# Peptides against a protein of PDB entry 3C66: the designs that were tried, part 23

Target 1, 189 residues: chain A of PDB entry 3C66
Amino acid sequence: KSWANLFEKNDFFFRYKFYLEITAYTRGSDEQHLKWSGLVESKVRLLVMKLEVLAGIKIAHPFTKPFESSYCCPTEDDYEMIQDKYGSHKTETALNALKLVTDENKEEESIKDAPKAYLSTMYIGLDFNIENKKEKVDIHIPCTEFVNLCRSFNEDYGDHKVFNLALRFVKGYDLPDEVFDENEKRPSK

## One batch from the design tools (peptide; made by RFdiffusion4, then SolubleMPNN)

Design b1_p10_8_s3 (from b1_p10_8, 4 letters changed)
Fold by OpenDDE base, seed 5:
Structure b1_p10_8_s3 (fold): chain B 189 residues (1-189), chain A 10 residues (1-10)
Amino acid sequence: as target 1 above (189 residues)
Amino acid sequence: PRIFNSIFEL
């Protein structure tokens, strides 16, 4: 397959057993989110480079397109819930308690001026060097460095009430529904 | 930082 074909959506989310999800969260304006998510996205390549040099990681391939979503987020507790529940098929159903902002509803009076949480999620497919079935690979260091890099870029990004960043390790069968088309079958365990 | 499951068990 050509390099371009490696990053086709349908192949990418079936290619790897493991994925790293990088989600930029913003409870604020769309403009704030665009700046924050754009920064995070711009740094993902650095995280990939740091992951690739780990002995346990054979391949780290970023999916270059972010997944975008936003929710009406009236409270800090709602914002915390989003950050806790998003990014896993097992937990994402909790987000159904929140109003998803869509192109169809964004102009509704109850939604237009409501507090919102914006989400941009980048995915990295991971292939591991499995020498032994009991090997543990710890990616905590490069992930922490990445978070620190993003948050230290601007003092405003230190405000956890507005800007957040999460990295989630997810198995292919537990990827969020957003990565699959309606006609696609979720990977099995 | 919010890092979920940074240890991969293979």
Scores: peptide ipSAE 0.418, ipTM 0.916, DockQ to the pose 0.816; fails the geometry check
Fold by OpenDDE base, seed 3:
Structure b1_p10_8_s3 (fold): chain B 189 residues (1-189), chain A 10 residues (1-10)
Amino acid sequence: as target 1 above (189 residues)
Amino acid sequence: PRIFNSIFEL
């Protein structure tokens, strides 16, 4: 089966029980976010390579397309909330308190000139070697190395008020709503 | 760094 057939969106978010989410956050300009997210995205392959060699991981498969979103983010507390609540179906409803920027509202004066948090999210589907009776797989080291690699690329990326990076492990049934089409049913527990 | 749930329980 060609790689192209593996990338039908509909199958990717149903194929795995577990996913790693990589989200680049920027509270600043679109230009700042483009540079930051582009850097993070360029390094995802290195993280995949580090995950694939772990004894407990059978497959680490990146989804090739980032998910893009942005929120009106007037305060640092709002930015913290976005970083805390985004990436899980259980918690994402808290973001309803913020104004999501959409194609329909982006030209509104109140939205256009508002401070924004930009999000770019990459997904990695994970399949584990259950047969090795390893009840636990720790991916903290490769994740930390990945964060350090991204943050050390430019001194500006050390500013946590502007640039942030989160890695979240989620089960398929707890993926954000953004990954499913309107006609798709969320995986059951 | 924000690393959530780096330990997978299978």
Scores: peptide ipSAE 0.412, ipTM 0.915, DockQ to the pose 0.777; fails the geometry check
Fold by OpenDDE base, seed 4:
Structure b1_p10_8_s3 (fold): chain B 189 residues (1-189), chain A 10 residues (1-10)
Amino acid sequence: as target 1 above (189 residues)
Amino acid sequence: PRIFNSIFEL
């Protein structure tokens, strides 16, 4: 099936047992985040290509729509917490300690001018080749190459205080709540 | 780089 047929949200997050989450983080301006996330998103296809050629990976399908969120992020510790806890249902509840920026609250005085962390998350569904009797597939190399590719594009993106990039391997049942509609049930373990 | 769980156990 063409990638085009996978762009419908409806079953993408139920199709695969495993997902790779790619999150671009920016603690700075919306403009900084737009540039950084846009760069990361533009490179995802290259990561997919590198994943697809791995002997253990049968299919790597990107979900083309990014998931966007932002939090009030007054401290570097808060920024570290976001990067540590985001992207897994098991840990995302820790983010409740932070103020999520929404369309409803973005104009509030306490939020409007507050320091923010912006997040853009891309998802890749992974299907593994079981026939090769590989108990383990390591994607560390292509992931590292991807990070290096993104970070090396501009010297400013080397500043970990502002720009960050995380790749998280997640099982379907541990996907963040953001990928499911309110009426959708999480995949079972 | 933050790469979480780069090894998939099938």
Scores: peptide ipSAE 0.412, ipTM 0.912, DockQ to the pose 0.778; fails the geometry check
Fold by OpenDDE base, seed 2:
Structure b1_p10_8_s3 (fold): chain B 189 residues (1-189), chain A 10 residues (1-10)
Amino acid sequence: as target 1 above (189 residues)
Amino acid sequence: PRIFNSIFEL
Protein backbone atom coordinates (compact mmCIF):
# COMPACT_ATOMS: atom_id res chain seq x y z
CA LYS B 1 0.00 0.00 0.00
CA SER B 2 1.43 3.36 -1.06
CA TRP B 3 0.70 4.93 2.31
CA ALA B 4 2.74 2.39 4.26
CA ASN B 5 5.94 4.01 3.11
CA LEU B 6 4.67 7.38 4.28
CA PHE B 7 4.55 6.28 7.89
CA GLU B 8 8.06 4.91 8.01
CA LYS B 9 10.35 6.87 10.27
CA ASN B 10 13.04 6.56 7.66
CA ASP B 11 12.05 9.60 5.64
CA PHE B 12 9.19 11.16 7.57
CA PHE B 13 11.35 13.68 9.40
CA PHE B 14 13.07 14.62 6.17
CA ARG B 15 9.97 14.79 4.00
CA TYR B 16 8.39 17.96 5.30
CA LYS B 17 9.72 21.44 5.88
CA PHE B 18 7.30 21.99 8.73
CA TYR B 19 6.04 19.91 11.58
CA LEU B 20 3.49 20.30 14.31
CA GLU B 21 4.53 18.70 17.57
CA ILE B 22 1.94 17.67 20.10
CA THR B 23 3.41 16.90 23.49
CA ALA B 24 1.54 15.54 26.44
CA TYR B 25 3.31 16.18 29.73
CA THR B 26 2.69 14.52 33.05
CA ARG B 27 4.43 15.28 36.31
CA GLY B 28 3.17 12.34 38.27
CA SER B 29 2.95 8.61 37.83
CA ASP B 30 3.53 6.63 34.69
CA GLU B 31 -0.06 5.44 34.98
CA GLN B 32 -1.32 9.00 34.97
CA HIS B 33 0.81 9.69 31.94
CA LEU B 34 -0.37 6.62 30.09
CA LYS B 35 -3.97 7.72 30.47
CA TRP B 36 -3.27 11.32 29.57
CA SER B 37 -1.01 10.66 26.61
CA GLY B 38 -3.31 7.93 25.37
CA LEU B 39 -6.19 10.36 25.37
CA VAL B 40 -4.19 13.01 23.54
CA GLU B 41 -2.98 10.49 20.99
CA SER B 42 -6.53 9.28 20.42
CA LYS B 43 -7.58 12.80 19.45
CA VAL B 44 -4.72 13.60 17.07
CA ARG B 45 -6.69 12.32 14.09
CA LEU B 46 -9.33 14.96 14.77
CA LEU B 47 -6.70 17.66 14.72
CA VAL B 48 -5.33 16.29 11.46
CA MET B 49 -8.79 16.45 9.93
CA LYS B 50 -9.16 20.06 11.01
CA LEU B 51 -5.74 20.97 9.67
CA GLU B 52 -6.30 19.32 6.31
CA VAL B 53 -9.29 21.51 5.56
CA LEU B 54 -7.50 24.77 6.34
CA ALA B 55 -6.74 27.00 3.43
CA GLY B 56 -3.07 26.73 2.68
CA ILE B 57 -2.52 23.28 4.14
CA LYS B 58 -2.08 20.68 1.46
CA ILE B 59 -1.20 17.76 3.70
CA ALA B 60 -1.28 17.10 7.40
CA HIS B 61 0.38 13.74 7.86
CA PRO B 62 0.65 12.25 11.33
CA PHE B 63 3.57 10.15 12.38
CA THR B 64 1.62 7.52 14.23
CA LYS B 65 4.26 6.49 16.75
CA PRO B 66 4.75 8.72 19.78
CA PHE B 67 8.16 9.60 21.09
CA GLU B 68 8.47 8.87 24.78
CA SER B 69 10.83 10.41 27.28
CA SER B 70 10.97 11.11 30.97
CA TYR B 71 13.05 13.32 33.21
CA CYS B 72 13.71 13.57 36.87
CA CYS B 73 11.65 16.59 37.75
CA PRO B 74 12.11 17.56 41.39
CA THR B 75 10.50 21.01 41.16
CA GLU B 76 7.67 22.81 39.46
CA ASP B 77 10.25 25.11 37.94
CA ASP B 78 11.92 22.14 36.32
CA TYR B 79 8.56 21.10 34.94
CA GLU B 80 8.04 24.55 33.52
CA MET B 81 11.48 24.46 31.95
CA ILE B 82 10.73 21.14 30.29
CA GLN B 83 7.55 22.54 28.81
CA ASP B 84 9.34 25.64 27.59
CA LYS B 85 12.45 24.04 26.18
CA TYR B 86 11.34 20.67 24.84
CA GLY B 87 10.46 20.22 21.20
CA SER B 88 13.05 22.44 19.55
CA HIS B 89 16.65 21.66 18.75
CA LYS B 90 17.48 25.27 19.54
CA THR B 91 16.31 24.96 23.11
CA GLU B 92 16.48 21.29 24.02
CA THR B 93 20.05 21.57 25.32
CA ALA B 94 18.59 23.26 28.37
CA LEU B 95 17.13 19.88 29.27
CA ASN B 96 20.66 18.62 29.88
CA ALA B 97 20.37 20.23 33.28
CA LEU B 98 17.84 17.53 34.12
CA LYS B 99 18.43 13.83 34.46
CA LEU B 100 16.98 11.93 31.55
CA VAL B 101 15.51 8.65 32.67
CA THR B 102 16.86 5.77 30.63
CA ASP B 103 16.63 2.02 30.75
CA GLU B 104 20.15 2.03 32.13
CA ASN B 105 19.51 4.39 35.01
CA LYS B 106 15.83 3.94 35.88
CA GLU B 107 16.63 1.52 38.69
CA GLU B 108 19.15 3.79 40.36
CA GLU B 109 17.98 4.76 43.82
CA SER B 110 18.25 8.47 43.09
CA ILE B 111 16.06 8.10 39.99
CA LYS B 112 13.64 5.30 40.81
CA ASP B 113 11.73 7.19 43.47
CA ALA B 114 12.34 10.68 42.15
CA PRO B 115 9.50 12.85 40.90
CA LYS B 116 9.31 12.52 37.14
CA ALA B 117 7.95 14.36 34.18
CA TYR B 118 6.78 12.10 31.39
CA LEU B 119 6.56 13.27 27.80
CA SER B 120 4.77 11.78 24.83
CA THR B 121 5.20 13.62 21.56
CA MET B 122 3.26 13.17 18.36
CA TYR B 123 4.39 14.71 15.10
CA ILE B 124 2.41 15.94 12.14
CA GLY B 125 4.21 16.70 8.93
CA LEU B 126 2.79 19.68 7.11
CA ASP B 127 2.85 20.52 3.44
CA PHE B 128 1.50 23.87 2.39
CA ASN B 129 -0.13 25.16 -0.75
CA ILE B 130 2.26 27.94 -1.58
CA GLU B 131 0.24 28.86 -4.66
CA ASN B 132 -2.36 30.74 -2.66
CA LYS B 133 0.19 33.52 -1.92
CA LYS B 134 -0.74 33.28 1.71
CA GLU B 135 2.52 34.07 3.38
CA LYS B 136 0.98 32.95 6.63
CA VAL B 137 -1.13 30.04 7.73
CA ASP B 138 -2.73 30.29 11.13
CA ILE B 139 -3.43 27.03 12.91
CA HIS B 140 -4.23 28.58 16.27
CA ILE B 141 -7.94 27.80 16.17
CA PRO B 142 -7.72 24.07 15.46
CA CYS B 143 -4.88 23.77 17.96
CA THR B 144 -6.89 25.53 20.65
CA GLU B 145 -9.90 23.38 19.93
CA PHE B 146 -7.72 20.32 20.21
CA VAL B 147 -6.32 21.39 23.57
CA ASN B 148 -9.79 22.13 24.85
CA LEU B 149 -11.02 18.77 23.63
CA CYS B 150 -8.26 16.94 25.47
CA ARG B 151 -8.43 19.00 28.65
CA SER B 152 -12.20 18.83 28.95
CA PHE B 153 -12.33 15.05 28.77
CA ASN B 154 -11.60 14.62 32.46
CA GLU B 155 -11.60 17.13 35.29
CA ASP B 156 -8.26 15.79 36.49
CA TYR B 157 -6.65 17.07 33.33
CA GLY B 158 -7.40 20.59 34.47
CA ASP B 159 -4.58 20.29 37.01
CA HIS B 160 -1.71 22.05 35.29
CA LYS B 161 0.63 20.98 38.07
CA VAL B 162 0.31 17.46 36.76
CA PHE B 163 -1.05 17.45 33.23
CA ASN B 164 0.02 19.68 30.40
CA LEU B 165 -0.29 19.80 26.66
CA ALA B 166 1.76 21.78 24.20
CA LEU B 167 1.59 22.25 20.49
CA ARG B 168 4.72 23.51 18.81
CA PHE B 169 5.28 24.41 15.22
CA VAL B 170 8.82 23.67 14.13
CA LYS B 171 10.83 23.59 10.97
CA GLY B 172 12.43 20.34 9.96
CA TYR B 173 15.91 21.55 10.80
CA ASP B 174 14.75 22.43 14.31
CA LEU B 175 13.19 19.08 15.16
CA PRO B 176 14.41 17.55 18.43
CA ASP B 177 17.31 15.14 18.25
CA GLU B 178 15.03 12.31 19.38
CA VAL B 179 13.45 12.00 15.94
CA PHE B 180 16.75 11.16 14.26
CA ASP B 181 18.80 8.04 14.56
CA GLU B 182 22.44 8.38 15.56
CA ASN B 183 23.49 7.80 11.98
CA GLU B 184 21.06 10.33 10.54
CA LYS B 185 22.05 13.85 9.74
CA ARG B 186 19.68 16.60 10.73
CA PRO B 187 18.04 18.22 7.71
CA SER B 188 19.49 21.52 6.61
CA LYS B 189 17.62 24.78 6.47
CA PRO A 1 -2.57 26.29 26.67
CA ARG A 2 0.95 26.19 25.34
CA ILE A 3 0.66 26.78 21.65
CA PHE A 4 3.99 27.82 20.28
CA ASN A 5 4.23 29.63 16.99
CA SER A 6 0.78 28.85 15.63
CA ILE A 7 1.29 31.15 12.69
CA PHE A 8 3.40 29.62 9.99
CA GLU A 9 5.37 31.99 7.90
CA LEU A 10 5.92 30.33 4.56
Scores: peptide ipSAE 0.411, ipTM 0.913, DockQ to the pose 0.774; fails the geometry check

Design b1_p10_8_s4 (from b1_p10_8, 3 letters changed)
Fold by OpenDDE base, seed 5:
Structure b1_p10_8_s4 (fold): chain B 189 residues (1-189), chain A 10 residues (1-10)
Amino acid sequence: as target 1 above (189 residues)
Amino acid sequence: PRIENSVFEL
């Protein structure tokens, strides 16, 4: 069975207590973002493989589709704010200060010509081996290797003013609103 | 690289 057949969207974001969010950020063109996010997405399977072999991790399951969003991003401070606030329900409300680009508004002159930040987010559901009596699992090494792999692919991806990559660890109850349908309730603590 | 909260507390 392909990974796609194992996880319907509706169950994936309720199945795990912990998620790894991998967000590719681009403050630039849609074309730049497509290349950057596509690269990041192409490497996620390698990260999964590295996570699965860790003694503390029982399962690392990627969600097969990225979540896409874009914001009008006039300043570098706005771009930093996006990177700081995105990916957690606790903090994502701060993004309401920015104009979300939608299919309905993208052709508006004020939005069309505005600097934009593009976001593509991949999710990995994590199940941990509780039996190992490890109260803590550190996945910093494979995550760092993943970031280095993505950033080293092209020298242009070293420009942090344009291209960024964040890995965020979240609990199911703190997942962004975008992962849930309107009729779905957030997982409880 | 921005790696936030790489330590899971179980």
Scores: peptide ipSAE 0.258, ipTM 0.861, DockQ to the pose 0.788
Fold by OpenDDE base, seed 3:
Structure b1_p10_8_s4 (fold): chain B 189 residues (1-189), chain A 10 residues (1-10)
Amino acid sequence: as target 1 above (189 residues)
Amino acid sequence: PRIENSVFEL
């Protein structure tokens, strides 16, 4: 099977027990987000390379397309809530308190000029070497190096009020609903 | 940086 056939959306989010979610957040303009998320996305391959060489990791496969979303985000507290609650099925329902921006509503006067938080999320599927009696695998170092690489690219990206970057480790059964099609059943525990 | 649960329990 070609590499391309292994990364059909439907198979990707069922193939791994563990996923790394990389989310770029921007509370600002669409242009600011495009630059920030594009930078983060451009560096994901470097993170994958660092993960693949870890003794406990058998496979690190990136999903090649980002998931894009945006919310009306009138306050800094709302922005913190988005960053806290996004990326897990257990917590994502809290985001229902915010107005999701859609193609249908983006031109509404109440939404068009409202402050927004933009999200771009990349996924990495992880397979681990269980046989090596290694009960725990820590990927904190390569993840920290990745964040530092992204944040150091431009001084503007040091402004945490505007630009944020989160890495979340999620089990397949706790992936956000956005990764599944309407006809797909969430993986069981 | 927000890095949560970087330790996987297998």
Scores: peptide ipSAE 0.258, ipTM 0.861, DockQ to the pose 0.793
Fold by OpenDDE base, seed 2:
Structure b1_p10_8_s4 (fold): chain B 189 residues (1-189), chain A 10 residues (1-10)
Amino acid sequence: as target 1 above (189 residues)
Amino acid sequence: PRIENSVFEL
């Protein structure tokens, strides 16, 4: 069955025990974010290829669509908090202290003119060859190479006050709520 | 499995 048929399945976020989240962050304009996130997204296939050749990884399957969100982000501390707390169900509730930008509120004066942090998150489902839970897979090298590849594309992307890129390894039960429909229950441990 | 360096922020 073609790779494409696996990614459109409603069960993607239930299929794997482990996921790699790739989040592009931008504290700036929507245009800046579109360029940055678009670049990151364009490189995900290269990361997948590098992950697939690791002895401990049986399968690395990207979800083909990014998850998009944006927050009012008045301070650098708020931006750091977003980067720290986003991408895990355990910590994402801390983001409730920030104003999520929605289609319903985006035209409010207090939101329209506010500094914003934009997030685009790609997911890779991981299946491991490891039967023994004590075995380690080091994905640091492929992940670092990926970050360097994205950051090196334009010198402007070296400004960490504006552009950030995080890769987070998460378990399926700790995926953010955004990946599930309202009628779906998150996987249990 | 255990993954070394579970979070990368670079």
Scores: peptide ipSAE 0.040, ipTM 0.717, DockQ to the pose 0.105
Fold by OpenDDE base, seed 4:
Structure b1_p10_8_s4 (fold): chain B 189 residues (1-189), chain A 10 residues (1-10)
Amino acid sequence: as target 1 above (189 residues)
Amino acid sequence: PRIENSVFEL
């Protein structure tokens, strides 16, 4: 019940100082991505539960809607670049070198039949418990368990050439532009 | 697996 009220986009990306980004990547078909991203999304709640029990985390709130994008991705190097640059405002401008697939351009011959990388990104807002004098909170274990859970679900998801899963910790001021409306000011440092 | 910045400095 408490999560359902947090899903207004406009407040979510301003509410927390810290976010965990979970991105499912697929270099393949839309069908492959739908299955992969759907699986990842279905497991996010389990990750949240594992995060919330950590002594340093006061609350972990998932944003309910994935952010979806796709790029023309002719090479493996392009796919690596997407994975390296996506998910941070500092680096996302490098993706401008790739052709973003949009509703306006998806039917163009050069795009329609091109190899694509699909991205689905889930966000978790994190509030930390500062009272415990913990200067550092390590979430590596629950994140690793989550990745292993997703990757082990189907043998095909072990193919890193096709399917990838990234978890990135991002500060609110470094969230990708996709999370903000054109009229919204990015959080300051 | 790509797990980036799993250690939070608060």
Scores: peptide ipSAE 0.275, ipTM 0.868, DockQ to the pose 0.777; fails the geometry check

## One batch from the design tools (peptide; made by RFdiffusion4, then SolubleMPNN)

Design b1_p11_1_s1 (from b1_p11_1, 5 letters changed)
Fold by OpenDDE base, seed 2:
Formats: C-alpha cells, structure tokens, sequence
Structure b1_p11_1_s1 (fold): chain B 189 residues (1-189), chain A 11 residues (1-11)
C-alpha cells in the first residue's frame, strides 16, 4: 500500500511490531526548538530511504506528524532524565515528576517563566525480513548518519545542553501513551 | 523479535 494510505490510517501504531522513534529535544526557547525539530523532521525521509535499502528491512514507513510535548525543566539533571525516560511506556511514568506544560497551565506564573524542555517525536514503523528470530538487523549505521547529518547542519546544534537528538528502537507494546487515543488500548506483547 | 546489532542507537 502507498505511504499515503498509511498516513491517514488510525492503525499506524498497531500495524507494526517495531518502531523507530526520533526525538528532537530542546532546552531553550520555543523558537530554538522549532528550528531544531523542523530540521530533524525535514531529514527523516533520508533516514527512511537508508533503512528501506537494508536487507533485513522490508518496510520503513514514517508517521508524518510529530508528537509535541514540553516540560518544565529547571535543571540539567531534569533534562537528562527526560532524554533517558521518554519514548518508552516502561519508563515514561518517571516524567510525572516533572510539570507537563499544557494549554491549561502554560500561563501560570510558575510555568510561563520556567526553563522548558521541548520534545518533537517522529515515528517510523518497521517491518523486517526476518524469518528467524536469531537474525540481526543493524540499523546503527543509518541512524548514526542521520544524527550526524542533523548535528552538522549548524554549529549551534553541537550544544548538547540545549539541543539533543535521540533515536530509540521500540516495540509496539512499549510505545508511549501519547501515540494512542484515550479509547485505544496499547498492543499486547 | 528483532535483535539490533551492537552498540546503541545514537542519543
């Protein structure tokens, strides 16, 4: 089926057993994040192309819309925690220790002027040409090339205190809650 | 299950 048919389907996060998450992090201004995340998003198609040509990958389908979130992030340790815990259902509950910025609370004085971490996450659904569970696919090379491509675009993006980029391989049952509607149940193992 | 070959996805 064409990519166009996948982008409109509500079943994207149920279709694949495996996903690659691409998260752009920014601890700074919204403007900084928009530039950084926009760059990362613009390069995702190149990563998809590199994944599709791997012998072990049958299909790499991007979900075309990013997931956006932001947290009050007063310390560098909090920023490291976000980068460690985000992107997995197993660990995302640790983020409850931080204040999620919402439309309802963004104007609160304690939130408005607080340092923030912004997150934009892109998803790629993966189907593998694996008949034997012992077969290995190395996606490290294309993922590293992707990170290097994004980071090399502007020297300012070399500041890891502000800009970060993570790629996470996730099983469908371990996708973050954000990808499911309130009425949807996450896939089982 | 898919086994990723050696070391981590970049962060």
Amino acid sequence: as target 1 above (189 residues)
Amino acid sequence: EVIKLAPPLPK
Scores: peptide ipSAE 0.045, ipTM 0.724, DockQ to the pose 0.159; fails the geometry check
Fold by OpenDDE base, seed 5:
Structure b1_p11_1_s1 (fold): chain B 189 residues (1-189), chain A 11 residues (1-11)
Amino acid sequence: as target 1 above (189 residues)
Amino acid sequence: EVIKLAPPLPK
């Protein structure tokens, strides 16, 4: 069974206790974001492969579809705030201070010409084979290699004012609301 | 604690 067929969206975000979120950020054009996010997405499989071979990782399963969002992002501080607050249910409410770009509002003059931050988020479900609760699985190395791989692809991606990449380790109960349907209850602690 | 893995700066 292809990985794509293994997980319905609804099961994926309930299946694991832990997730690795990979978010590509772009403060720029849609075209810039498509290139950047597309690159990041194309490399996620390599990260999965590196995670799967780590001692203490039993399973690393990617969710096959990115989550896309965009915000009006007038300032660099707003962009930093997005990168700080996004990807955790505990902090995502801070994003309510920004105007979410939707299909319904994207043509509004105040939004159309506004600077935007684009977000594409990939999820990897993680199952740990921790025999000893004291064994910390260090995912830093493969994550660092992944980021370096993405950033080194094009010199333009070295511009942190435009292109950013974040990897966040998140517990299932702290996943962003975007991963759940309106009728779905967030996993409990 | 959310371990935000800070993306390494491209060397």
Scores: peptide ipSAE 0.074, ipTM 0.720, DockQ to the pose 0.644
Fold by OpenDDE base, seed 1:
Structure b1_p11_1_s1 (fold): chain B 189 residues (1-189), chain A 11 residues (1-11)
Amino acid sequence: as target 1 above (189 residues)
Amino acid sequence: EVIKLAPPLPK
């Protein structure tokens, strides 16, 4: 069975109980975001490889397509809020206080020239080898190595006012709404 | 519990 068939959106976000979300944030230009997110995305495969070799991880399966979004982000506080609230169904409603940039509104003068935060999110489905329910799998090490790898690539990525990277461990029932189609029911706890 | 892994501050 080709890897390609395993990556069909239709069941990916229902297949796993746990997901690792990797979000590249940029408060700046679209060009800055393209460079930053492109770098992060290019390194995700290395993170997957490091996760797969952990004894407690049975499967680390990347979703192949990023989720892209952008918000009007007038202040640094708004940018911090985005980074705090994004990536969880429990908290994502707080983002409704910000103007989401869409294909429909992007040409509006108030949006076109506004400061923006760009988001690119990659998902990794995780299946744990829980023979013993007590084995804590520490994914912190490979995740930290991944962040360091991305941040060390260019000195400009050291500017946390512009470039940010977050890794979030999320349960399937707490995935953001963006991963589900309108007709799909969110996984139950 | 959602474990948010913040990037380590570049030392």
Scores: peptide ipSAE 0.074, ipTM 0.721, DockQ to the pose 0.628
Fold by OpenDDE base, seed 4:
Structure b1_p11_1_s1 (fold): chain B 189 residues (1-189), chain A 11 residues (1-11)
Amino acid sequence: as target 1 above (189 residues)
Amino acid sequence: EVIKLAPPLPK
């Protein structure tokens, strides 16, 4: 199937057993995040190409739309917590301790001018071609190259206090709630 | 798990 058929949410998050999550984090301005996330998103296709040529990967299909969220992030510790807990259903409930910025609350005085962490998350569905359950697929190299590519684009993106980039390998049953509609049942193990 | 990733992904 062409990537074009995967541009809709439809069954994308049910189609694969495994996903690679790519999250761009920014603790700063919306403008900073727009530049950073836009850069990361623009490079995802290069990562896909590098993944697809690995012998253990049959298919790497990107979901073309990012998932956007932002949190009030008053401290560096909060920012570290977001980066630690986001991207897995097992841990995402910890984010409930932070104020999620929504269209409904963004104009509140306590939120409007508060320090924020912005998140943009891209997903790649993975289908593996493994003959033996003991076979190892090493995706570390292409993932590291991707991170380095994004970070090296501008020296400002080397500031981990502001800009972060995480790649997380996630099973379909452990995808964040954001990828499912309220009427959709999370995939089982 | 059917698939083993090694080493861990960067963060």
Scores: peptide ipSAE 0.044, ipTM 0.709, DockQ to the pose 0.136

Design b1_p11_1_s2 (from b1_p11_1, 6 letters changed)
Fold by OpenDDE base, seed 1:
Structure b1_p11_1_s2 (fold): chain B 189 residues (1-189), chain A 11 residues (1-11)
Amino acid sequence: as target 1 above (189 residues)
Amino acid sequence: DVIKLSPPLPK
């Protein structure tokens, strides 16, 4: 199946049992986030290539569009909370304690000048080869290589107070609400 | 940076 057919938000988030989420976090300016997230996004294809060659992985298909969000993030603790809670339906409700920046509220004075955390999330759908019961699939290796690749690109990205990167393995039923339309039912277990 | 690979991969 052509990757091209998977790049549209159709059944992508229903097609796989497992997903890898790649989130670039920035607590700083929108310009800083644009550079950081752009770098991370540009490297996702390399991660896909490394995943596809693993014997235990049958399919690794990227969703081509990032999901963008931003929160008012007044403290470092809030930033740590975002990184801990984001990316799972089980935990994402904790983010309701923070002010989500929207097109409707972004011009409010209390939001416009507030410190912000920016998020850009890429998704990879995964299908595992069940027949090879004997092969241990360790996706930690390619994921670690990916993180190292992104961090090594520029010394400025060494500041973890500003720039962070997370890779999360999730089941389809635990995907964040952002990936589903209002009329779509979340996949069951 | 965080790599969270739980839930466990299919064995």
Scores: peptide ipSAE 0.405, ipTM 0.838, DockQ to the pose 0.099
Fold by OpenDDE base, seed 3:
Structure b1_p11_1_s2 (fold): chain B 189 residues (1-189), chain A 11 residues (1-11)
Amino acid sequence: as target 1 above (189 residues)
Amino acid sequence: DVIKLSPPLPK
């Protein structure tokens, strides 16, 4: 089966037991987010290449499209909460306290001029070589290298009040609801 | 920046 057939949304989020989530956060303008998320997205292929060569990783497959969302984010505490709670089904319900920006509400006066946090999330499906129990797969190394690569590109990205990056290792049953269609059942444990 | 590798990798 061609690589292209593996990237159908409905099949991708059911194929793997484990996923690496890469989220670019921006508390600022849409233009700032476009630049930051575009940079992060452009480097994901390099992370995949670094993961694939690890002895304990059998497969590292990126989902090719980012998931985009934005929230009204009036405070720094709200921005920290988004970064803490996003990316896991167990914790994402806490984000219901914030106003999600939608195509239907984006033109409302209370939303249009409000401070916003923008999120762009990339997913990598992971399959591990379980039989080699002795080889510790340390994905922290390539993940840290990836973060450093993104941050080193432009000094402006050193402002953590505006630009942030998160990498989260998640089990398939704990993926955010956004990855599933309305008719799809979440994978069981 | 946050790198969260929990839950632990399958042993």
Scores: peptide ipSAE 0.403, ipTM 0.836, DockQ to the pose 0.098
Fold by OpenDDE base, seed 2:
Formats: structure tokens, sequence, C-alpha cells
Structure b1_p11_1_s2 (fold): chain B 189 residues (1-189), chain A 11 residues (1-11)
């Protein structure tokens, strides 16, 4: 199968047992989010390169398109909750307490002028080398370097009340529902 | 910023 087929949504989220999720969060304007998420997305390839050279990682394949969502986020506590609960099927149901912004509701008066949290999530599928059971793959180093790289780009991104970045290691069966189509069933454990 | 690497990578 061509390398190009690995980037199609069709089987990407079924292909790997493990994924790294990279989420850019913005509690502010859509313009602020576009700049922040665009920066983060532009650096994902560098993270992939750093992951690929780790002895314990056989494959690190990025999904090429971000997943976008936004929530009404009236408080900082709500923003913290989003960052805590998003990115895992086990916890994402907690986000149902917040109003998801959709194309259908975005023009409602209560939503249009409400503070919002914007999310852009990139996914990297991971395949590990099974042979060296003793090699602890420490992906924390490249992940930390990635965060530092994104944050160091502009001092304005230092406002954690507005801009945040999360990296989450997730098993395929615990991927958020957003990655699957309505007719797709999530992988089993 | 949060780096959540749990559960740990398969040994």
Amino acid sequence: as target 1 above (189 residues)
Amino acid sequence: DVIKLSPPLPK
C-alpha cells in the first residue's frame, strides 16, 4: 500500500494501536486560534522526525488534517476542564456539559457573543518495535522539545489563559469519537 | 501545557 494511503482517514484510526494526539487550545478569538494552531501544525513534522529516530519506534505517521472543534467557554474552569477531558473517549463525555459550537448554532445570540475555546488536534499513529521489550521508549523528551519549540516562537503565546498545548498518548480504542465516521465502529480493546 | 503519556508506552 502506498505511503499516501496512510494519510486517508479511512483506515488511519484503525491502523495503529497507539496514537499521539497534539491539541492546540485557544480561549480567545478565532484569529488567535488560527495563528496558534497553524504554528503548532507547522511543527508536527519536526516531532515526527524526532519520534522516528527513537529505537523503540518503528513508525510515526502523522494524519495530515487537524480536527477542529469549539466550545462555549465562559470560565477558566471550563477551559481547564476541556483541556483535562478532551482527547480520550473515556473522558470526553464530560464535555457534554459545555455547549459545542456548530454551524447550526453559531449564530444563536447566546453562542455568537460567548467566550469560546477553540481546539485543533493533530494525530500521529505509532508503531513500536516489539523485539526489544527492554528498551523503554521515552517519548517525553521529543514531546517536551516540541512544546518548547512551539512556545518559543512568539512570547505572546506565553499567556496560558489563552494559549495551551497538550500532547496525549492514547490507545486506538480510546480515541475520541470525532475521528470516526457515523458508520464506523471504534476499535475494540 | 500538558504532556499526558499515560498509559505508559508498551514495554
Scores: peptide ipSAE 0.402, ipTM 0.838, DockQ to the pose 0.113
Fold by OpenDDE base, seed 5:
Structure b1_p11_1_s2 (fold): chain B 189 residues (1-189), chain A 11 residues (1-11)
Amino acid sequence: as target 1 above (189 residues)
Amino acid sequence: DVIKLSPPLPK
């Protein structure tokens, strides 16, 4: 019952101090991305389940809708840059060096046929048990298991030139701008 | 694949 109320975008990204971002990256076709991101998204619930049972985690709530973006990505270096800079407000401005693909520009000749990096990002809001000071919460274990689960699904996903997966732990004030509406103010530090 | 756990978890 509590999850249903968390699906309102405006509340979700203000509700938690901490978020886990899960981003599926694809430098390839729309079809490749659809398959890869769809797989990753389909497994997020399993990650949530693994997070919820950790003694130091009080709540792990997924935002049910992915955030989608794509960039013109001419080079492998650009793709690496995207993966490095995306998912944090502190660093996302570096992505301005790349052409964001939009519904308005996607049919432009320079964009239509350009190599692209596709991004699908899922968010998990995290609430920690403050009282369990003695328990080290190691979310690395379930995150690693999640990555392995996604990668093991199909051998084709072993091509890191095309398919990548990132899990990023961020504070609410460092969430990407994409999660906020234009009229919304990001959480303060 | 990258798992970035920075910033640190709450103490």
Scores: peptide ipSAE 0.405, ipTM 0.840, DockQ to the pose 0.098

